# Peptides against a protein of PDB entry 3HUF, part 153

Target 1, 320 residues: chain A of PDB entry 3HUF
Amino acid sequence: MWIIEAEGDILKGKSRILFPGTYIVGRNVSDDSSHIQVISKSISKRHARFTILTPSEKDYFTGGPCEFEVKDLDTKFGTKVNEKVVGQNGDSYKEKDLKIQLGKCPFTINAYWRSMCIQFDNPEMLSQWASNLNLLGIPTGLRDSDATTHFVMNRQAGSSITVGTMYAFLKKTVIIDDSYLQYLSTVKESVIEDASLMPDALECFKNIIKNNDQFPSSPEDCINSLEGFSCAMLNTSSESHHLLELLGLRISTFMSLGDIDKELISKTDFVVLNNAVYDSEKISFPEGIFCLTIEQLWKIIIERNSRELISKEIERLKYA

## One batch from the design tools (peptide; made by RFdiffusion4, then SolubleMPNN)

Design b2_p21_6_s1
Fold by OpenDDE base, seed 3:
Structure b2_p21_6_s1 (fold): chain B 320 residues (1-320), chain A 21 residues (1-21)
Amino acid sequence: as target 1 above (320 residues)
Amino acid sequence: SEEEEEKKREEEADKILEEAK
């Protein structure tokens, strides 16, 4: 989201969130959803127009800002952004930091981008929330992204957490739920006057972790916890591969269970499968290798003695 | 002093306002 602040109390000492939309900026406007009052003698009654676009699909992957357009409203002294005069037709900016000078005002409006990118675990929730979040200037998507800051966990009572949730946790993404999204959708009016009124996602995250025994106390407890072990996995999802890498596993990939030969078995401690493959092919598992699901692996990983537990299961099945 | 710089800025602003009338 875009946040503006200014020197010399020209914004009344407050930070303001700018959501996607159009704002008239000037001395003789009243602060509302489409106006920004700036208190300075050198600023025109109506000085500039700010237009913030909704996030693009690319912004979800890059963590880039919503496009920020500035137009001078034919003022005597013009408008500058990053010390450059704004063109007659206005200019658009994708920089994360904008220093906006209105006329000869000695104080600048500082706009900065606070990155927030929300990944959804399922298409249904994305479809439900994407429009509202985009109107807040928050890019949304389904795929993993290095720019992802938040991950929406689907609340299914009594179900295991998904691989996406596991990976998001280990990646140190802030896990949120629908309750946070609901709260976030209600603050749009209140944050006009005070950007600090944005809900803290960390509080939601802490509550999720505290109330769900499927999470370890911290990602650090699991990261590299299986260093020195090797696994084979079906080449299915990038998230599953990245999850296993974060556990410190040496990973070999195969395309089918039939590709698991004696050589692969000799260098592999266990095989990791998704639930569908595990359930369908459990009768055809190669002899002499421990096969488990990602969910079964996760249940072991969250235990304090995960290495001992895995070693014991490997020994049990390798010598059976 | 910061106060002298602020006063100078106010005087310049007032001068600009007079020139803008």
Scores: peptide ipSAE 0.020, ipTM 0.518, DockQ to the pose 0.029
Fold by OpenDDE base, seed 1:
Structure b2_p21_6_s1 (fold): chain B 320 residues (1-320), chain A 21 residues (1-21)
Amino acid sequence: as target 1 above (320 residues)
Amino acid sequence: SEEEEEKKREEEADKILEEAK
């Protein structure tokens, strides 16, 4: 989201969130969803128009800002952005930091991009929330992205957390739920004058972790916890691969259990399968190797003695 | 006129900026 602040109390010492939309900026406007009052004698009554676009699909992957358009409203002294005069037709900016000078005002409006990018675990929830979140200037998507800051967990009572949720936790994204999204949607008007009123997703996250025994206390408890072990991975998602990497595993990828020969078994500590393959091929598992699902592995890695537990299972099956 | 008052304020702002240089 875009946040604006200013020097010299020209914004009354307040920080403001700018959501996608159009704002008239000037001395003689009232602060609302479409107006930004700036208190300076050198600023025109109606000085500039700011237009913030909704996020693009590309912004979800790059973590780039919503496009920020500035137009001078035919003022005598014009408008500058980053020391450059705004053109007559307006200019568009994709920089994360903008210094906006209105006319000859000695103080600048500083606009900065606060990254918030929400990944969803399922398409149904994305379809439900994407429009509202985009109107907040929040990029949304399903696929893994290095730009993701938040991950929406679907709460199914009594179900195991998904691989997506596990990976989101380990990559240190803030896990949120529907309750947070609902709350976030209600604060749009309240944060107009005070950006500090933005709800803290970390509180929601802390509550999720505290109330769900499927999470360790921290990602650091699991990251590299299996360093030194090797696995073979069959028919898993990219998120599953990245999850196993974050555990510190050496990973070999295979297409079928038939590709696992005696030589490979000698070099591999265990095999990781998706649920469908695990259930269908239980009878055809290679002898002398520990086979498990990501969910079964997760149940082990959240334990304090995860290394000992895995070592015991490896030994049990190697000598059986 | 409102325009004359605005012009006067712009001129005052210019003076303040020149004095601040």
Scores: peptide ipSAE 0.106, ipTM 0.765, DockQ to the pose 0.036; fails the geometry check
Fold by OpenDDE base, seed 2:
Structure b2_p21_6_s1 (fold): chain B 320 residues (1-320), chain A 21 residues (1-21)
Amino acid sequence: as target 1 above (320 residues)
Amino acid sequence: SEEEEEKKREEEADKILEEAK
């Protein structure tokens, strides 16, 4: 989201969130959802127009700011952004930091981008929330992104966590739920005058981890916990692969259970399967290899003695 | 202890939230 503040008292000492929309900026406007009062004798009654665009799809992957448009309203002294005069037709900016000078005002309006990018675990929740969140200037999506700051867990999974949630946790993404999204939507008007009133995700995140025993104490307890082990997996999802990489596993991929030959078995400590394949094929698993689901693996990983548990299971099958 | 584990979870949540700002 864009936040503005200013030097001196020209914004009355307040920080303000600029959601996507259009704002008339000037000395003789009243502060509201479409007007920004700036207190200086050198500023025109109506001086500039700010327009914040909704996030683009690219912004979800890059964590870039919503486009910031500035237009001078034909003022005597003009408008500058980052010491450059704004053109007659207005200019658009994608920089994360903007110093806006209105006319000959000795103080600048400082606009800075606060990154918030929300990944969803399921398409149904994305479909429900994306429009409202985009109107807050928050990029949203389903795919993994290095720019993601928050992850919305799927409540339909009951007490069990999904692979997406496991991966989000290990990536140190703030896990949130629909209750936080509802809260975020309700405070939109209150944060216009004071950016500090933006709801903190910490309490929501703490409650999610506390109330679900399937979360480890820390991501660091799980990251590289299986270093030195090798696994084979079906080439099904990128998130599953990245999760296993974060555990420190050497990963071999195969396309079908029929591709699990003696050579693959000789190089692999265990096989990771999705639930559907595990349930359908459990009677036909290759002899002499440990097969488990990602969810079963996760239950072992969250234990303090995860390496010992995995080693014992591998040994049990070698002597069977 | 359960209290130490809860404190560790809280400290980790704080770090994650700060890194996400």
Scores: peptide ipSAE 0.000, ipTM 0.194, DockQ to the pose 0.010
Fold by OpenDDE base, seed 4:
Structure b2_p21_6_s1 (fold): chain B 320 residues (1-320), chain A 21 residues (1-21)
Amino acid sequence: as target 1 above (320 residues)
Amino acid sequence: SEEEEEKKREEEADKILEEAK
């Protein structure tokens, strides 16, 4: 989201979130959803127009800002952004930091981008929330991204957490729920005067972990916990591969269960499968190797003695 | 003080604005 602040009390010592939309900026406007009052005698009554666009799909992957358009309203002294005079037709900016000078005001409005990109675990939740979140200037998507800051867990009562949720946890993404999204949708008016009123997602995340026994106490308890073990995985998803890498596993990939030969078995401690393959092909599993699902692996990983548990299962099946 | 310097800068800006009217 875009946040503005300024020196010299020209914004009354307040920071403000700018959501997608159009704002008239000037000395003789009243602060509301479409106006920003700036207190200085050097500023015109109506000085500039700011227009913030909704996020693009590219912004979700890059963590780039919503496009920020600035137009001078034919003022005597003009408007500058990053020391450059704004063109007559206005200019658009994709920089994460903007120093906006209105006329000859000695103080600048500083606009900075606070990165927030929300990944959803399922398309239904994305479909429900994407429009509202985009109107807050928050990029949304389904795929993993290096720019992802938050992850919406699908809460199905009584189900195991998804691979996406497991991976989001291990990569230290802030996991949030629908309650946080609902709260986030209500802040639009309250944050006009004070950007600090933006809800803290970390509190939501802490509560999710505390109240769900499917999470370990910390990602650090699981990261590299299986260092020194080797697994084979069916080439199914990138998230599954990345999850196993974060556990410290050496990973071999195969295309079918038939590709699991004696050589692979000799170098592999266990085989990781998705639920569909596990359930359908369990009768065709290679002899002498431990096969499990990611969800079964996760249940072991969250235990304090995960290495011992895995070792016992490997030994049991290698000598069977 | 930093506050006095800010006030001086604002007064200078105001003066420039008045001279430009």
Scores: peptide ipSAE 0.027, ipTM 0.559, DockQ to the pose 0.029; fails the geometry check

Design b2_p21_6_s2
Fold by OpenDDE base, seed 3:
Structure b2_p21_6_s2 (fold): chain B 320 residues (1-320), chain A 21 residues (1-21)
Amino acid sequence: as target 1 above (320 residues)
Amino acid sequence: SEKEEEEKREKEAEKILEEAK
């Protein structure tokens, strides 16, 4: 989201979130969803127009800002952004930091991008929330992204957390739920005056972790917990692979069971299979190697003695 | 108790490993 602040109390000492939309900026406008009052004698009554576009798909993957357009409203002294005069037809900006000078005002409006990219675990929830979140200037998507800051966990009571949720947790993504999204959807008006009124996702996250025994206390408890062990996995999802990497596992991938040779087995401590093939494929592996699903592995790795448990099983099977 | 829950989860983890053969 775009946040603006300014020097010299020209924004009345307040920070404001700018959602996608159009804003008239000037001395003689009243603060509302479409106007930004700036208090300076050096600023025109109607000085500039800011237009913030909705997020693009690219923004979800890059964490880039919503496009910020600035147009001078034919003022005597113009408008500058990052010390450059705004062109006659307006200019568009993708920089995360904008220093906006209105006319000869000695104080600048500073616009900065607060990155927020929300990944959804399922397409149904994305379909439900994407429009509203995009109107807040929040990129949304399903696929893993390095720019992801938040991950929406589906509240299914009694179900195991998904691989996506596991990975999001280990990546230190802020896990949120429908309650946070609902709250986020209601704040649009209140944050006009004070950007600090934006709901804190960390509080939601803390509550999720506290109330769900499927999470360890911290990602750090699991990260590299299986360092030194080797697994083989079917080349399925990138998230599954990345999850296992975060556990510190050496990973060997195979495309089919036919690709499993003696060399692969000799360097593998255990095999990771997806749920769909686990029951059918576990029997195809030699004696002395065990197969886990990611969900089974997760139940082990969240335990404090996870490394000992895995080690003991490897030893048991190696000498059986 | 938190300890009993931890012990239960540990036993579940052990069981998963035993059944993973």
Scores: peptide ipSAE 0.346, ipTM 0.883, DockQ to the pose 0.006
Fold by OpenDDE base, seed 1:
Structure b2_p21_6_s2 (fold): chain B 320 residues (1-320), chain A 21 residues (1-21)
Amino acid sequence: as target 1 above (320 residues)
Amino acid sequence: SEKEEEEKREKEAEKILEEAK
């Protein structure tokens, strides 16, 4: 989301969130969803127009800002952005930091991008929320992204957490639920004059973790917990691969059982299979190696003695 | 108790490893 602040109290000492939309900026406008009052004698009554576009699909992957358009409203002294005069037809900006100077005002409006990108675990929830979140200037998507800041967990009562949720947790993404999204949708009007009123997702996250025994106390408890062990991974998602990497595992990825030779098996401590093939393929591995699903592995990894449990099993099978 | 839940989860993890063969 875009946030604006200003020096010299020209924004009344307040920070403001700018959602996608159009804003008339000037001395003689009233603060609302489409107007930004700036208090200076050096600023025109109606000085500039700011237009913030909705996020693009690309913005979800890059963490780039919503496009920020600035147009001068034919003022005597013009408008500058980052010390450059805004063109007669307006200019568009993709920088994460904008210093906006209105006319001869000695104080600038500082616009900065606060990154918020929400990943969804399922397409149904994305379809439900994407439009509303995009109108808040929040990029949304399903696929993994390095720009992802938040992850929406689907609450199914009594179900195990998904691989996506596990991976989101370990990569230190803030896990949120539909209740947070509902709350977030209600604050749009309240944060117009005070960006500090934006709800803290970390409180929601803390509550989710506290109330769900499927999470360890911290991602750091699991990260590199299996360092030094090697696994063979069959028919898993990219998220599953990244999850196993975060555990510190050496991973060998295979498309079929036929790709695994005796030499590779001799260097593998255990095999990871997806749920669909686990029952049919586990029997194809030699005695002395064990097979797990990601969900089974997760139940082990969340324990404080996870490394000792895995090590003990490897040793038991190596000498059996 | 929190300790009883931890012991229960540890036993479940051990059981998963024993059955993973």
Scores: peptide ipSAE 0.344, ipTM 0.883, DockQ to the pose 0.006
Fold by OpenDDE base, seed 5:
Structure b2_p21_6_s2 (fold): chain B 320 residues (1-320), chain A 21 residues (1-21)
Amino acid sequence: as target 1 above (320 residues)
Amino acid sequence: SEKEEEEKREKEAEKILEEAK
């Protein structure tokens, strides 16, 4: 989201969120969803137009800002952005920090991008919320992204968390639920005057973690907890692979059961299978190696003694 | 208690490993 602040009390000491949309900026406008009042003798009654675009698909992957367009409204002294005069037809900006000078005003409006990119685990939830969140200037998507700051977990009481949720947690993304999204949808009008009124996702996240026994106390409890162990897995989702990497596992991938040779088995401590193939494929492995689903592995990893539990099982099977 | 819940989860983890093939 774009946030504006200003020096010299020209914004009355307020910080404001600018959602996607068009704003008339000037001395003689009243603050509302489409107007920004700026208090200075050096500013025209109607001085500039700010237009913030909705996020692009690229913005979801890069964490880049919504495009910020500035147009001078034919003022006597023009408008500058980052010390450059705005062109006659307006200019568009993708910088995360903008210093906007209106006319000869000695004080600047400082616009800065607060990065927020929301990944969804569920495509139905994405379809439900994407439009509303995009209208808040929040990029949304389903695919993993390095720019992801928040992850939406489906609020199903008593359901096992998904691999996506597990991975999001280990990546230290803020996990949120539908209740937070609902809250975000209601605050748009209240934050016009005060950007500090934007709800913090950290409270939602803390509540999710506290009330769900499927989460460890912190990602750090799980990251590299299985360092030194080796697993074999069927070529599955990239998220599954990345999850196992974050656990510190050495991973060997196989494409089919035919790729499972004595060499692979000799270097493998355990096999990871997806739920769909677990029952059919577990029988193909020799005695002395154990097979787990990712969900089963997760239930072990969230325990403080997870490394000891796995070590004991490996030892048991080697000497059995 | 929180401790009883932790002990329950640990036992579940042990059971998963014991039942793993």
Scores: peptide ipSAE 0.341, ipTM 0.882, DockQ to the pose 0.006
Fold by OpenDDE base, seed 2:
Structure b2_p21_6_s2 (fold): chain B 320 residues (1-320), chain A 21 residues (1-21)
Amino acid sequence: as target 1 above (320 residues)
Amino acid sequence: SEKEEEEKREKEAEKILEEAK
């Protein structure tokens, strides 16, 4: 989201969120959803137009800002952005920090990008919320992204957390739920006047973790907890692979059961199978190797003694 | 108690490993 602030009380000491949309900026406009009042004798009554575009798909993957357009409204002294005069037709900016000078005003409006990218685990929830969130200047998507800051967990009471949720947790993304999205949608008008009134996603996250025993206390409790162990997995999902990597596992991938040779078995402590093939394929592995689903592995990993539990099982099967 | 819940989860983890054959 774009946030503006200014020195010299020209924005009345307030920080304001600029959602996607068009704003007339000037001395004699009244603050509302489409106007920004700037208190300076050095600026025109109607001085500039700011236009913030909705996020692009690229912005979801890069964490880049919504495009910020500035147009001077044919003022005597013009408008500058980052010390450059805005062109007659307006200019567009993708920098995360903009210093906007209106005419001869000695104080600048500082616009800065606060990165927020929301990943969804469920395509139906994405379909429900994406439009509203994009209108807040929040990029949204389903695929893993390095720019992801928040992850939407489905509230299915009594269900196990998904691999996506597990991975999001270990990546230290802020896990949120539909209640936070609803809250975020309702405060849009109130945060126009004060950017600090944005709902706290960390409070939502804390409540999720506190109320769900399927989460460890912190991601750090699980990260590299299985360092030194080796697993084999079917090449099914990138998220599953990345999850196992974050656990510190050495991973060998196979495409089919036919690719499992004596060499692979000799270097593998355990096999990770997806839920769909677990029951049918676990029996195909030799005695002395155990098979787990990601969900089964997760239930072990959240325990403080997870490494000891796995080690004992490997030893038990090696000497059996 | 938190300790009893932890012990219960640990036993579940042990059971998962024992049944993972």
Scores: peptide ipSAE 0.343, ipTM 0.883, DockQ to the pose 0.006

